# Ledger of designs, part 90: peptides against a protein of PDB entry 8YVU

Target 1, 39 residues: chain A of PDB entry 8YVU
Amino acid sequence: PQLCYILDAILFLYGIVLTLLYCRLKIQVRKAAITSYEK
Target 2, 160 residues: chain B of PDB entry 8YVU
Amino acid sequence: TWLTVLKKEQEFLGVTQILTAMICLCFGTVVCSVLDISHIEGDIFSSFKAGYPFWGAIFFSISGMLSIISERRNATYLVRGSLGANTASSIAGGTGITILIINLKKSLAYIHIHSCQKFFETKCFMASFSTEIVVMMLFLTILGLGSAVSLTICGAGEEL

## One batch from the design tools (peptide; made by RFdiffusion4, then SolubleMPNN)

Design b2_p16_4_s1 (from b2_p16_4, 12 letters changed)
Fold by OpenDDE base, seed 1:
Structure b2_p16_4_s1 (fold): chain B 39 residues (1-39), chain C 160 residues (1-160), chain D 39 residues (1-39), chain A 16 residues (1-16)
Amino acid sequence: as target 1 above (39 residues)
Amino acid sequence: as target 2 above (160 residues)
Amino acid sequence: as target 1 above (39 residues)
Amino acid sequence: SEFDLLNELLKLLADL
């Protein structure tokens, strides 16, 4: 049972990091799409 | 192409593989230090008795390191070496998953046979602990196998 | 304790899905960068 | 040495 909580913490941290990276990447894609439209 | 993407993520996959290997080694050493597996009756720790956390972690570590070095140096000989190591790691990972699944089934069967309703019985506690560790190792092994297979595909694509 | 295992499964699935989405998004960014360079 | 390796890996992850 205690190991489950440790795993939850690791997976939660991983999920947060991936979410932040995904958001940054999504913003980059949007910026690239806008710049391609202006050309 | 998918191959181009895998090539660019090779370093990330290698780091992930090394990290997975390190975690597996840590779990293996902790379990071996805390529990005397040789004196435990039954096959609830069959994966540990087989030495999977150790040899599997070594294979994953070597594969990951070779992948990182291959990507950094961009040398053809390193690419072939990395491909071989990743292939070996993929086979090791697949074998590890099989062993872990068998161990998990045995642990669950043990819990069912002994009707482990209360956490206070030492044997039930050990079986439950084994099940938890095996599940964690199974997840790590799946991640490691995924990285090794991805690196293998990337290396194979570079040779074509 | 049972909730912990359920949370582990959800977080694990979430991690896999985010990883796949991140890979797809990264491919899109790279394709966009290549197309912008060819123009 | 193990801590140094871990720190190097963490730096690599941060640079990605």
Scores: peptide ipSAE 0.482, ipTM 0.797, DockQ to the pose 0.022
Fold by OpenDDE base, seed 3:
Structure b2_p16_4_s1 (fold): chain B 39 residues (1-39), chain C 160 residues (1-160), chain D 39 residues (1-39), chain A 16 residues (1-16)
Amino acid sequence: as target 1 above (39 residues)
Amino acid sequence: as target 2 above (160 residues)
Amino acid sequence: as target 1 above (39 residues)
Amino acid sequence: SEFDLLNELLKLLADL
């Protein structure tokens, strides 16, 4: 049971990090699209 | 192409493989230091008795290191060496998954047969602990295998 | 304890989905960068 | 070193 909670914590942290990276990448895509539209 | 994407992520995959290997080795050493696996009756820790966390970690670490070195030096002989090491690591990972699944089945069967209602009973606690550790090791092994296979595909694409 | 394993499964699935979405987004960023470089 | 590899991985993750 305790190990399961440790795994949950690791997976949760991984999910948060991936979500942040995804958000950053999404912002980059939007910026690139705006820059491409201005050219 | 998918191959070009994998090539650009080769170093990342190699690092992930090394990290997975180190975590597996750490789990193996901790379990071996805390628990006297040799005196545990049954096959609850069969994967540990077989030394899988150790040899599996060695294979994954070597494969990951060779992959990183191959990417950095960009030499033909290193590419072949990395491909061979990644292939060996993929086979080792597949074997490890099989061993872990067998161990997991035995542990689950033990828990079911003994109707482990009392968690504090030594045998039931050990079986539950083994199941949890085996599941963790299985996830890590799947991650390692995924990285090794990806690196193998990347290396094979470079040789073509 | 059973809830912990269910949570692990959900978080694991979420991690896989996010990884796939991240890969797709990364490919889109690369395509956008190449298109911007050709202009 | 393992630390350098980890730092490079972290930089790659940050650049992603």
Scores: peptide ipSAE 0.478, ipTM 0.793, DockQ to the pose 0.019
Fold by OpenDDE base, seed 2:
Structure b2_p16_4_s1 (fold): chain B 39 residues (1-39), chain C 160 residues (1-160), chain D 39 residues (1-39), chain A 16 residues (1-16)
Amino acid sequence: as target 1 above (39 residues)
Amino acid sequence: as target 2 above (160 residues)
Amino acid sequence: as target 1 above (39 residues)
Amino acid sequence: SEFDLLNELLKLLADL
């Protein structure tokens, strides 16, 4: 049971980090698309 | 194309494979250091008795390293070697999943037979611990297999 | 304890899906950057 | 050395 909770914590942290990275990358894609449209 | 995607992520997949291998080795060494599996009665640690955390980790580590080196040096001989290693790692991963599933079934059966509602019994604790470790190893093995298969497809695409 | 294992499975699946989406998005960023460079 | 390999892997991860 304790190991399960530790794994949950690690996976949860990993999910949060990936979500943040995904959001940052999505913003970069949008900025690149806008720059491409203005040219 | 999907092949182009895999090629661009080849280094990432290789690193992931190496990390998975290292984690598997760490779990194997910790379990072997803390528990004398040879003295534990039953098939609760069948995957560990088979040495899967060790040989599986070695295969995944070698495959990942070869994949990274192959991508960096762009040498034809390294690409072929990486393809072979990734294929071997894919087979090892599939075998590992099978062993871990069998171990998980045995561990769960043991918990049911002994009616392990009381966590404080040594046997029930060991069975529960084994189940948790096996589940973690199963997830890591699935990740490793996914990376190895992806690298194999990427390597095969480069040979065409 | 059973709830913990279910949570582990859900978080693991979520992590895999996010990783795939991140890879797709990264490729889109690279394609957008190449298109912007050619213009 | 093993440490050099680890550092190289960490640098690769940082560059990704």
Scores: peptide ipSAE 0.470, ipTM 0.796, DockQ to the pose 0.020
Fold by OpenDDE base, seed 4:
Structure b2_p16_4_s1 (fold): chain B 39 residues (1-39), chain C 160 residues (1-160), chain D 39 residues (1-39), chain A 16 residues (1-16)
Amino acid sequence: as target 1 above (39 residues)
Amino acid sequence: as target 2 above (160 residues)
Amino acid sequence: as target 1 above (39 residues)
Amino acid sequence: SEFDLLNELLKLLADL
């Protein structure tokens, strides 16, 4: 059970990091789309 | 093209593969240090008895390192070397998944047969621990195999 | 213990989905950058 | 190191 909780913690952290990276990429895509629209 | 995408992600896939390999190696080492697997009855640790965490980690590490080096230097000979290493790692990963699935089935069967209701019983604890570790190793192996296959496809595309 | 394993499976699937979405977004950013460079 | 490579990848991703 303790190992399962450790795995949950690792996967949770991984999910948070990926979510942050995804959000950053999404913002970049939006910025690129806006720049392309202005040209 | 899919090949272009894979080429651009080659370093990331290589790093992921190395990290996966290191985690697998760490888990293997910890399990071997804490548990005397050789004295455990049954095949609940068959993947560990086969040494998968060690040789699998080595294959994934080599494949990842070669992939990173190949991408950085962009040399034809390194691409071929990386392709070979990634192919070997893909085969190793597939074999590892098979071993882990078999181990998982045996561990689950053991838990069901003994009707493990008490976690504090040594045998039930060991079976549950084995199941947890095998599941973790299976997830890591799937991730490693995915990266190795992706790198193999990328390398094959560069040779064409 | 069963709940812990279920959580692990959910978090693992979430991680895979986020990785795929991240790859797709990265491709979109690159396509947008190429289009912006051609203009 | 693996950490250095990861950091470089993260920087490359941030610059994209």
Scores: peptide ipSAE 0.474, ipTM 0.804, DockQ to the pose 0.016

Design b2_p16_4_s2 (from b2_p16_4, 11 letters changed)
Fold by OpenDDE base, seed 5:
Structure b2_p16_4_s2 (fold): chain B 39 residues (1-39), chain C 160 residues (1-160), chain D 39 residues (1-39), chain A 16 residues (1-16)
Amino acid sequence: as target 1 above (39 residues)
Amino acid sequence: as target 2 above (160 residues)
Amino acid sequence: as target 1 above (39 residues)
Amino acid sequence: SEFEELNKKLLEEFLK
């Protein structure tokens, strides 16, 4: 049971990191799309 | 620059692989130190008996390290080496997942057969503990495989 | 304790989905970068 | 505040 909680913590952190990275990439894609549309 | 972002991503994936490998190795070491797996009846620790936490961790560690070094040095020979290592790690990860799934099935079957209603029984406790560890190892292996595959694709793309 | 395992499953699934989305987004960023470079 | 500075650093690192 304690190991399960540790795994939850690891997966939670991983999810947060991936979410942040995804948000960054999404912003980059949006910026690139805007730049492409202005050309 | 896009290259810098990609390098950071590869480094992150490499670090993830190394971390996964280290955690797997630590769990393997702890289990082997605390439990006499050789004396445990059944194949509830088949993945450990096969040495997967060890060789799998080594493969992932090497793959991650090579990926990080390749991205930092940006040398063609390192890129090829990283690609090879990541490919090997991907294969190892797939094999590890298979082994872990088999182990999980055996552990669950063991729990079912012995009707482990009393958690305080040593055998039931060991089976439950094994199941928990195997699940953790499985998740870590899947994460490692994902990172290795991602790095392999990135490396292959750079060579093309 | 059972909730922990359920949480693990949810977090794991979330991680897989995020990884796939991240990969797709990364491919889109790469395509956008290539298109921008060709212009 | 130290927290604001940390947030700024994190934001800068995120925007890189």
Scores: peptide ipSAE 0.332, ipTM 0.797, DockQ to the pose 0.013
Fold by OpenDDE base, seed 4:
Structure b2_p16_4_s2 (fold): chain B 39 residues (1-39), chain C 160 residues (1-160), chain D 39 residues (1-39), chain A 16 residues (1-16)
Amino acid sequence: as target 1 above (39 residues)
Amino acid sequence: as target 2 above (160 residues)
Amino acid sequence: as target 1 above (39 residues)
Amino acid sequence: SEFEELNKKLLEEFLK
Protein backbone atom coordinates (compact mmCIF):
# COMPACT_ATOMS: atom_id res chain seq x y z
CA PRO B 1 0.00 0.00 0.00
CA GLN B 2 2.71 2.52 0.85
CA LEU B 3 4.73 1.39 -2.13
CA CYS B 4 1.76 2.06 -4.34
CA TYR B 5 1.68 5.67 -3.24
CA ILE B 6 5.40 6.01 -3.86
CA LEU B 7 4.96 4.61 -7.34
CA ASP B 8 2.11 7.03 -7.94
CA ALA B 9 4.33 9.92 -6.98
CA ILE B 10 7.14 8.76 -9.27
CA LEU B 11 4.81 8.15 -12.19
CA PHE B 12 3.13 11.48 -11.63
CA LEU B 13 6.44 13.28 -11.68
CA TYR B 14 7.50 11.38 -14.76
CA GLY B 15 4.25 12.30 -16.46
CA ILE B 16 4.75 15.96 -15.69
CA VAL B 17 8.30 15.92 -17.03
CA LEU B 18 7.25 14.12 -20.19
CA THR B 19 4.41 16.56 -20.69
CA LEU B 20 6.79 19.48 -20.47
CA LEU B 21 9.20 17.85 -22.88
CA TYR B 22 6.38 17.05 -25.24
CA CYS B 23 5.23 20.63 -25.19
CA ARG B 24 8.74 21.83 -25.93
CA LEU B 25 9.07 19.41 -28.79
CA LYS B 26 5.70 20.38 -30.17
CA ILE B 27 6.74 24.00 -30.21
CA GLN B 28 9.92 23.03 -32.03
CA VAL B 29 7.95 21.16 -34.64
CA ARG B 30 5.74 24.16 -35.15
CA LYS B 31 8.72 26.42 -35.59
CA ALA B 32 10.32 24.02 -38.01
CA ALA B 33 7.13 23.82 -40.00
CA ILE B 34 6.88 27.59 -40.19
CA THR B 35 10.48 27.88 -41.31
CA SER B 36 9.95 25.22 -43.93
CA TYR B 37 6.87 27.00 -45.20
CA GLU B 38 8.68 30.29 -45.55
CA LYS B 39 11.35 28.69 -47.71
CA THR C 1 20.17 24.44 -32.19
CA TRP C 2 17.74 21.62 -32.83
CA LEU C 3 20.58 19.12 -32.75
CA THR C 4 21.60 20.46 -29.39
CA VAL C 5 18.08 19.98 -28.11
CA LEU C 6 18.03 16.45 -29.41
CA LYS C 7 21.31 15.75 -27.71
CA LYS C 8 19.93 17.11 -24.47
CA GLU C 9 16.97 14.83 -24.84
CA GLN C 10 19.26 11.88 -25.32
CA GLU C 11 21.12 12.84 -22.21
CA PHE C 12 17.84 13.05 -20.38
CA LEU C 13 16.95 9.58 -21.56
CA GLY C 14 20.30 8.37 -20.36
CA VAL C 15 19.75 9.94 -16.97
CA THR C 16 16.32 8.37 -16.81
CA GLN C 17 17.85 5.02 -17.58
CA ILE C 18 20.44 5.43 -14.85
CA LEU C 19 17.77 6.51 -12.40
CA THR C 20 15.68 3.50 -13.28
CA ALA C 21 18.69 1.30 -12.74
CA MET C 22 19.38 2.85 -9.36
CA ILE C 23 15.80 2.41 -8.26
CA CYS C 24 15.91 -1.22 -9.34
CA LEU C 25 19.08 -1.73 -7.33
CA CYS C 26 17.54 -0.06 -4.32
CA PHE C 27 14.46 -2.24 -4.49
CA GLY C 28 16.55 -5.33 -4.93
CA THR C 29 18.70 -4.44 -1.96
CA VAL C 30 15.73 -3.63 0.24
CA VAL C 31 13.95 -6.84 -0.62
CA CYS C 32 17.05 -8.91 -0.04
CA SER C 33 17.67 -7.18 3.27
CA VAL C 34 14.15 -7.43 4.62
CA LEU C 35 13.15 -10.83 3.29
CA ASP C 36 14.98 -14.10 3.23
CA ILE C 37 14.05 -14.95 -0.32
CA SER C 38 15.97 -18.20 -0.33
CA HIS C 39 13.72 -19.65 2.36
CA ILE C 40 10.45 -18.53 0.84
CA GLU C 41 8.38 -21.35 -0.51
CA GLY C 42 7.42 -21.13 -4.13
CA ASP C 43 8.66 -18.94 -6.93
CA ILE C 44 6.99 -15.71 -5.94
CA PHE C 45 10.40 -14.03 -5.92
CA SER C 46 11.83 -15.75 -8.98
CA SER C 47 12.98 -12.46 -10.46
CA PHE C 48 15.00 -11.76 -7.35
CA LYS C 49 16.37 -15.26 -7.23
CA ALA C 50 17.52 -14.82 -10.79
CA GLY C 51 19.32 -11.65 -9.74
CA TYR C 52 17.48 -9.44 -12.19
CA PRO C 53 17.50 -6.32 -10.04
CA PHE C 54 21.27 -6.50 -10.01
CA TRP C 55 22.30 -7.40 -13.55
CA GLY C 56 19.43 -5.49 -15.08
CA ALA C 57 20.37 -2.39 -13.19
CA ILE C 58 23.99 -2.80 -14.25
CA PHE C 59 23.05 -3.07 -17.91
CA PHE C 60 20.77 -0.08 -17.74
CA SER C 61 23.33 1.97 -15.86
CA ILE C 62 26.07 1.17 -18.36
CA SER C 63 23.78 1.92 -21.27
CA GLY C 64 22.70 5.21 -19.78
CA MET C 65 26.21 6.28 -18.95
CA LEU C 66 27.50 5.40 -22.38
CA SER C 67 24.64 7.27 -23.98
CA ILE C 68 25.38 10.38 -21.96
CA ILE C 69 29.09 10.19 -22.70
CA SER C 70 28.43 9.60 -26.38
CA GLU C 71 26.22 12.63 -26.64
CA ARG C 72 28.61 14.85 -24.75
CA ARG C 73 31.70 13.93 -26.72
CA ASN C 74 29.94 13.58 -30.07
CA ALA C 75 32.45 11.06 -31.38
CA THR C 76 31.66 8.36 -33.91
CA TYR C 77 33.31 5.60 -31.91
CA LEU C 78 31.29 6.56 -28.85
CA VAL C 79 28.12 6.48 -30.88
CA ARG C 80 28.89 2.92 -31.86
CA GLY C 81 29.64 2.01 -28.30
CA SER C 82 26.44 3.60 -27.10
CA LEU C 83 24.49 1.81 -29.77
CA GLY C 84 25.94 -1.49 -28.69
CA ALA C 85 25.30 -0.80 -25.04
CA ASN C 86 21.75 0.34 -25.67
CA THR C 87 21.08 -2.73 -27.77
CA ALA C 88 22.39 -4.92 -24.99
CA SER C 89 20.28 -3.01 -22.48
CA SER C 90 17.23 -3.43 -24.65
CA ILE C 91 17.77 -7.16 -24.77
CA ALA C 92 18.32 -7.23 -21.03
CA GLY C 93 15.18 -5.21 -20.49
CA GLY C 94 13.14 -7.55 -22.62
CA THR C 95 14.48 -10.52 -20.72
CA GLY C 96 13.74 -8.76 -17.47
CA ILE C 97 10.18 -8.07 -18.48
CA THR C 98 9.73 -11.73 -19.32
CA ILE C 99 11.12 -12.80 -15.96
CA LEU C 100 8.97 -10.31 -14.11
CA ILE C 101 5.84 -11.38 -15.92
CA ILE C 102 6.53 -14.99 -15.01
CA ASN C 103 7.16 -13.97 -11.43
CA LEU C 104 3.96 -11.95 -11.35
CA LYS C 105 1.97 -14.90 -12.62
CA LYS C 106 3.45 -17.13 -9.98
CA SER C 107 2.78 -14.60 -7.27
CA LEU C 108 -0.80 -14.17 -8.32
CA ALA C 109 -1.23 -17.91 -8.48
CA TYR C 110 0.18 -18.18 -4.99
CA ILE C 111 -2.28 -15.61 -3.70
CA HIS C 112 -5.13 -17.44 -5.36
CA ILE C 113 -4.14 -20.82 -3.99
CA HIS C 114 -3.78 -19.63 -0.43
CA SER C 115 -6.89 -17.44 -0.56
CA CYS C 116 -5.15 -14.61 1.16
CA GLN C 117 -7.88 -12.67 2.89
CA LYS C 118 -5.84 -11.63 5.88
CA PHE C 119 -2.95 -9.45 4.82
CA PHE C 120 -1.43 -9.53 8.27
CA GLU C 121 -0.55 -13.18 8.04
CA THR C 122 3.06 -13.78 7.12
CA LYS C 123 2.43 -15.74 3.95
CA CYS C 124 -0.23 -13.42 2.65
CA PHE C 125 1.81 -10.38 3.51
CA MET C 126 4.80 -11.76 1.66
CA ALA C 127 2.74 -12.64 -1.37
CA SER C 128 1.17 -9.21 -1.45
CA PHE C 129 4.51 -7.53 -0.97
CA SER C 130 6.02 -9.65 -3.72
CA THR C 131 3.24 -8.71 -6.08
CA GLU C 132 3.67 -5.03 -5.35
CA ILE C 133 7.43 -5.13 -5.77
CA VAL C 134 7.21 -7.13 -8.99
CA VAL C 135 4.69 -4.70 -10.43
CA MET C 136 6.91 -1.77 -9.54
CA MET C 137 9.93 -3.46 -11.04
CA LEU C 138 7.96 -4.28 -14.14
CA PHE C 139 7.03 -0.65 -14.60
CA LEU C 140 10.61 0.43 -14.06
CA THR C 141 11.87 -2.19 -16.49
CA ILE C 142 9.44 -1.05 -19.14
CA LEU C 143 10.58 2.52 -18.63
CA GLY C 144 14.19 1.46 -18.88
CA LEU C 145 13.52 -0.55 -22.00
CA GLY C 146 11.74 2.39 -23.55
CA SER C 147 14.67 4.66 -22.88
CA ALA C 148 17.17 2.09 -24.16
CA VAL C 149 15.22 1.52 -27.35
CA SER C 150 14.86 5.24 -27.89
CA LEU C 151 18.58 5.73 -27.46
CA THR C 152 19.28 2.82 -29.78
CA ILE C 153 17.13 4.31 -32.49
CA CYS C 154 18.80 7.67 -32.04
CA GLY C 155 22.24 6.11 -32.23
CA ALA C 156 21.36 4.05 -35.27
CA GLY C 157 20.06 7.14 -36.98
CA GLU C 158 23.31 8.93 -36.39
CA GLU C 159 25.36 6.10 -37.86
CA LEU C 160 23.27 5.87 -41.01
CA PRO D 1 -5.42 1.02 -1.75
CA GLN D 2 -7.17 -0.42 -4.80
CA LEU D 3 -7.63 3.07 -6.14
CA CYS D 4 -3.90 3.55 -5.86
CA TYR D 5 -3.24 0.64 -8.19
CA ILE D 6 -5.78 1.93 -10.66
CA LEU D 7 -4.09 5.29 -10.60
CA ASP D 8 -0.75 3.58 -11.18
CA ALA D 9 -2.13 1.83 -14.22
CA ILE D 10 -3.56 5.03 -15.65
CA LEU D 11 -0.36 6.97 -15.05
CA PHE D 12 1.70 4.19 -16.54
CA LEU D 13 -0.43 4.07 -19.65
CA TYR D 14 -0.23 7.83 -19.90
CA GLY D 15 3.55 7.64 -19.64
CA ILE D 16 3.79 5.06 -22.41
CA VAL D 17 1.52 7.03 -24.71
CA LEU D 18 3.42 10.23 -24.09
CA THR D 19 6.71 8.48 -24.73
CA LEU D 20 5.48 7.16 -28.06
CA LEU D 21 4.12 10.53 -29.06
CA TYR D 22 7.35 12.15 -28.02
CA CYS D 23 9.33 9.73 -30.15
CA ARG D 24 7.13 10.38 -33.16
CA LEU D 25 7.39 14.09 -32.68
CA LYS D 26 11.14 13.86 -32.33
CA ILE D 27 11.38 11.99 -35.60
CA GLN D 28 9.30 14.66 -37.27
CA VAL D 29 11.55 17.38 -35.93
CA ARG D 30 14.59 15.54 -37.22
CA LYS D 31 13.09 15.12 -40.65
CA ALA D 32 12.12 18.75 -40.78
CA ALA D 33 15.58 19.81 -39.72
CA ILE D 34 17.23 17.64 -42.35
CA THR D 35 14.95 19.04 -45.02
CA SER D 36 15.71 22.56 -43.90
CA TYR D 37 19.43 21.88 -43.96
CA GLU D 38 19.35 20.47 -47.47
CA LYS D 39 17.66 23.61 -48.76
CA SER A 1 3.64 43.77 -28.75
CA GLU A 2 4.88 43.36 -25.20
CA PHE A 3 2.99 40.13 -24.89
CA GLU A 4 4.50 38.91 -28.13
CA GLU A 5 7.96 39.76 -26.91
CA LEU A 6 7.32 37.96 -23.66
CA ASN A 7 6.08 34.93 -25.54
CA LYS A 8 9.15 35.04 -27.73
CA LYS A 9 11.42 35.18 -24.71
CA LEU A 10 9.59 32.33 -23.05
CA LEU A 11 9.78 30.33 -26.22
CA GLU A 12 13.49 30.98 -26.51
CA GLU A 13 14.01 29.83 -22.95
CA PHE A 14 12.02 26.70 -23.60
CA LEU A 15 13.95 25.98 -26.77
CA LYS A 16 17.33 26.32 -25.09
Scores: peptide ipSAE 0.276, ipTM 0.795, DockQ to the pose 0.009
Fold by OpenDDE base, seed 2:
Structure b2_p16_4_s2 (fold): chain B 39 residues (1-39), chain C 160 residues (1-160), chain D 39 residues (1-39), chain A 16 residues (1-16)
Amino acid sequence: as target 1 above (39 residues)
Amino acid sequence: as target 2 above (160 residues)
Amino acid sequence: as target 1 above (39 residues)
Amino acid sequence: SEFEELNKKLLEEFLK
């Protein structure tokens, strides 16, 4: 049971990090699309 | 820019693979140090008896290290070596998953046979602990396999 | 204890999905960058 | 600690 909670913490942290990275990447895609449209 | 992004991805995947390997190794060493598996009745630790945490960790570590080195040095021979290592680690990961699933089934069967309603019984506690460790190892192995496969695809794409 | 294992499964699935989405988004960023460079 | 530092550096590079 204790190990399960440790795994949950690790997976939760991983999920948060991936979410942040995804958001940043999404912003980059939007910026690139806008730049392409202005040309 | 594209190559730089790919390199960063490869490093990330390599680091993830090494991390997974290290965690697997740590769990293996902790279990072996705390528990005398040889004196435990049943096959609840079959994956540990088979030495999977050790050889699996070694394969994943080597694969991850080779991937990182290949990315940093940008040498053609290292790229091929990394591709080979990642392929080998992917196969090892698949084998490891199979072993872990078998172990999990045995552990669950053991719990069912002994009707482990009381977690404080030594045998039931050990079986439950084994199940938890095996599940963790299974998740880590799946993550490692995913990283190895991703690195293999990236490496194959660079060679084409 | 059972809830912990369920949470592990959910978080694991979430991690896989996010990883796939991140990869797809990264490919899109690359395509957008290439298109912008060709203009 | 070295591995953690490597992961942090990688994360920082990915975030840039």
Scores: peptide ipSAE 0.445, ipTM 0.803, DockQ to the pose 0.019
Fold by OpenDDE base, seed 1:
Structure b2_p16_4_s2 (fold): chain B 39 residues (1-39), chain C 160 residues (1-160), chain D 39 residues (1-39), chain A 16 residues (1-16)
Amino acid sequence: as target 1 above (39 residues)
Amino acid sequence: as target 2 above (160 residues)
Amino acid sequence: as target 1 above (39 residues)
Amino acid sequence: SEFEELNKKLLEEFLK
């Protein structure tokens, strides 16, 4: 039972980090696409 | 190709937001249907009393739906609407998180005060159940907030 | 008690999906960078 | 060859 809560915390943290990284990467991809279009 | 990817990502975020909203709504409905919160003493279900699972779910659902529709139809007015809805959902999500944290603190305090070592006591069981539900809702609201913020940023980028 | 396991499953699924999306996005960034370098 | 084609298709769908 306690292990479940620990796992929840780890997975939740992982989800937050991945979400932030995903957002950052999405912005980068968009910028790269715009730059390639302008060239 | 890149536009298609971005569109699919926005739809995914919208779906995630809708799913989160639906889960929150389901939990709220189940808790309200099974438990008479009005007769439960204390602030263990303060988030439910505030109606967060309902209005929050509505905001998230609308935001997600508008985001999906906006991406599919690619209309300027829908994009603006989605941006507005996502912004509102983000604010609502933040408020909901605050309410849930307060509720969680109260629930934990209740458990501590009553020294709930006996899980078979109705009060302790209810407090524990409330704590678990609040934690789940908190996680879901954070996920929903993340999706709403992401969609807001995407929408803002499209308007610029 | 069982709610924790349900949350774990949801978070796990979410993490997997985000990981896949992140990988996809990362590959796109790399491709865009290569294309920009060749131009 | 069929497996390779399937993998290529999956990759294309993933990267589209």
Scores: peptide ipSAE 0.298, ipTM 0.800, DockQ to the pose 0.010

Design b2_p16_4_s3 (from b2_p16_4, 11 letters changed)
Fold by OpenDDE base, seed 4:
Structure b2_p16_4_s3 (fold): chain B 39 residues (1-39), chain C 160 residues (1-160), chain D 39 residues (1-39), chain A 16 residues (1-16)
Amino acid sequence: as target 1 above (39 residues)
Amino acid sequence: as target 2 above (160 residues)
Amino acid sequence: as target 1 above (39 residues)
Amino acid sequence: SEFDKLNEELLKKFLE
């Protein structure tokens, strides 16, 4: 049971990090697309 | 096209938000069905007494649905509607997080005060169960808020 | 304890989905960068 | 070359 809670914490942290990274990548893709459209 | 991918991502976020809302609603209903919250000390289940699982789920569901519809129809008026709904959902999520944190603190305090060593005792079991549910709801609320904020940013970007 | 395992499953699934999406976005960014370099 | 083609096709499907 205690291991389960630890796993939850790790997975939750992983989810947050991935979400942030995903947001950053999405912004980069959008910027790249805008730049490509202007060229 | 990259736009199509972005649209799919928005739809996915909307679905995630709806799913989160549904899970929150399910947890709320289960807790209400299994436990007589009205007879329990109000501090442990404050989030449930406030009806957060219900109204929070509604807000997240509406926000997610509007986001999906807006993305599918690709209409300016729908984008504005989705932006508004996502903003409202984000506010609701933030409020929910606050309520859940308060509830969690109270639950933990309750466990500490009563020195719950025996989980089989009714009071200790209830406190432990409350803590677990509140933590789960907190995680779900954070996920929902993240999706709502992401959708809000996407919608705002489309309006600009 | 049982709820913890359910949460683990949900978080795990979420992590997998986010990882896939992240990989897709990363590939898109790379493609956009290559296209931008060729122009 | 065949592997590269397969990889390209998979990438195309993934990026759709």
Scores: peptide ipSAE 0.246, ipTM 0.793, DockQ to the pose 0.009
Fold by OpenDDE base, seed 5:
Structure b2_p16_4_s3 (fold): chain B 39 residues (1-39), chain C 160 residues (1-160), chain D 39 residues (1-39), chain A 16 residues (1-16)
Amino acid sequence: as target 1 above (39 residues)
Amino acid sequence: as target 2 above (160 residues)
Amino acid sequence: as target 1 above (39 residues)
Amino acid sequence: SEFDKLNEELLKKFLE
């Protein structure tokens, strides 16, 4: 049971980090798309 | 800028792989130190008996380290080495997943056969504990495999 | 205890989905970068 | 605050 909570914490942290990275990457893609559209 | 982003991603994947490997090693060592696996009946700890936490962690650690070093130095020989290591780690991860799934099935079967309603029974406790550890190891192995495969694809793309 | 395992499953699935989405987004960024470089 | 500086550095590193 305690190990499950530890795993939850690790997975939660991983999910948060990935979400942040994904958001950043998505913003970059959007910026790149906007710049390409202006050309 | 793009190269820097790719480098950061590769380093992140490498660090994740190393972390996964270290956690696997820690779990392996803790289980081996606390429990006498050799005296446990059945194959509840088959993955541990096979030494997967050890060799799997080594492969992932080497792959992660090589990936990080390759990305930092940007040397062709290191890139090839990293690609090879990541490929090997991917294969090892796949094998590890298979072993862990088999172990999980055996552990669950053991719990079912012994009708482990009383958690205080040593055998039932061990089986439950094994199941929890195997699940954790399985998740970690999947994460490691994902990182290794990602690094392999990135490395292969750089070679082309 | 049971909730912990359910949470693990959800977080694991979320992690896999995010990883796949991240990979796809990364490929899109790479393609966008290549197209911008060719211009 | 030191925490704000750390957050700003992390944000800058994340935006790079």
Scores: peptide ipSAE 0.304, ipTM 0.794, DockQ to the pose 0.013; fails the geometry check
Fold by OpenDDE base, seed 3:
Structure b2_p16_4_s3 (fold): chain B 39 residues (1-39), chain C 160 residues (1-160), chain D 39 residues (1-39), chain A 16 residues (1-16)
Amino acid sequence: as target 1 above (39 residues)
Amino acid sequence: as target 2 above (160 residues)
Amino acid sequence: as target 1 above (39 residues)
Amino acid sequence: SEFDKLNEELLKKFLE
């Protein structure tokens, strides 16, 4: 039962980190697409 | 191609926001149907008494719908409307988080004061159930706020 | 306790979906970088 | 050869 709450915290943190990384990667894809369009 | 990818992500975020809103409404409806919150002593269900599952879900639903419509029609007036709705939804989400944190503190305090070692006691069971529901709603609200903020940033980027 | 397990399942599913999307986006960035290098 | 073709199709679908 206590392990369930610990798992929730770990999964929540993992979700936040993945969301931030996804946003950063998306911005990189945008920059690459803009650079490709200007060339 | 890039605009198409951005539009696809905006639609996904809007759908996520609507889904979060629907889940919040379902939880609110289930709690109101199963439990008579008005007869429960204390402030264990203060977030429900404040009607957060209802008005919060409405704000998130409107924001998500406007975001989807704005993406589909790609009209300037809809983009501005979506930006405004997402901003309002973000404020509502922040307020909801605050209310839920206060409710969680009250529920935890109740459990501590009554030394709830036996979960089969009605009061302790209700406090534990409230804590679990509030935690779930808090997670959903954080997810909804994240989607609303992401949509706001995307909308602001389109106006620039 | 039962709600905790439901939340764990939802968060786990969300984490898997985000991981797949992140991998897809990472592959797209790599392909875009290779195409930009060949031009 | 058939496995390679399936992998290429899956990769194409994933990158679309």
Scores: peptide ipSAE 0.210, ipTM 0.777, DockQ to the pose 0.010; fails the geometry check
Fold by OpenDDE base, seed 1:
Structure b2_p16_4_s3 (fold): chain B 39 residues (1-39), chain C 160 residues (1-160), chain D 39 residues (1-39), chain A 16 residues (1-16)
Amino acid sequence: as target 1 above (39 residues)
Amino acid sequence: as target 2 above (160 residues)
Amino acid sequence: as target 1 above (39 residues)
Amino acid sequence: SEFDKLNEELLKKFLE
């Protein structure tokens, strides 16, 4: 039971980190698209 | 800018908030249907007794709906309304987290005091079930708070 | 305990979906960078 | 239906 809750915490943290990374990557894609459009 | 990205994801955040609210309502209704909380001794279900799954879900749902409508219509009055609703939802989420943490502490203390080594004991089972539900509600509340805060930041950025 | 495992399954699925989306977005960034370099 | 449409639009944005 304790191991399951620890796993939940790890997966939750992983989800948050991935969401932040996804947002950052999406910003990079947008910046790249804007730069491509200006050229 | 960060604000532009958040504005584009506003609908997603709103949908996520509504979904979180619906899940919270579902959990609340299931717990209320399965367990008669009024007959349970102690504060193991204090968050449910306070009605948090209900009012919290309502706040999150309203906030999410207003955010979606505000983004679609792009009207200044709707932006202000959405900002107010998201701020209220953020406060509600914070309060909910506090209540859930207190409930979790009480549930864990109950398990410790009664030395719940055997799962089949009725009181221990109820405390364990409460702990599991509270943890799930805590995760959902954190997700809802995250979406509400993000929407609040977006709305604040539009007013500046 | 059973609810913990259900939550683990949901979080695991969420993590997989986010990972796939992140990979797709990363590929898009790479394609955009290549296109920008060729211009 | 509107929720489904929104979800579909979100899915399209993720697939873009």
Scores: peptide ipSAE 0.361, ipTM 0.783, DockQ to the pose 0.017

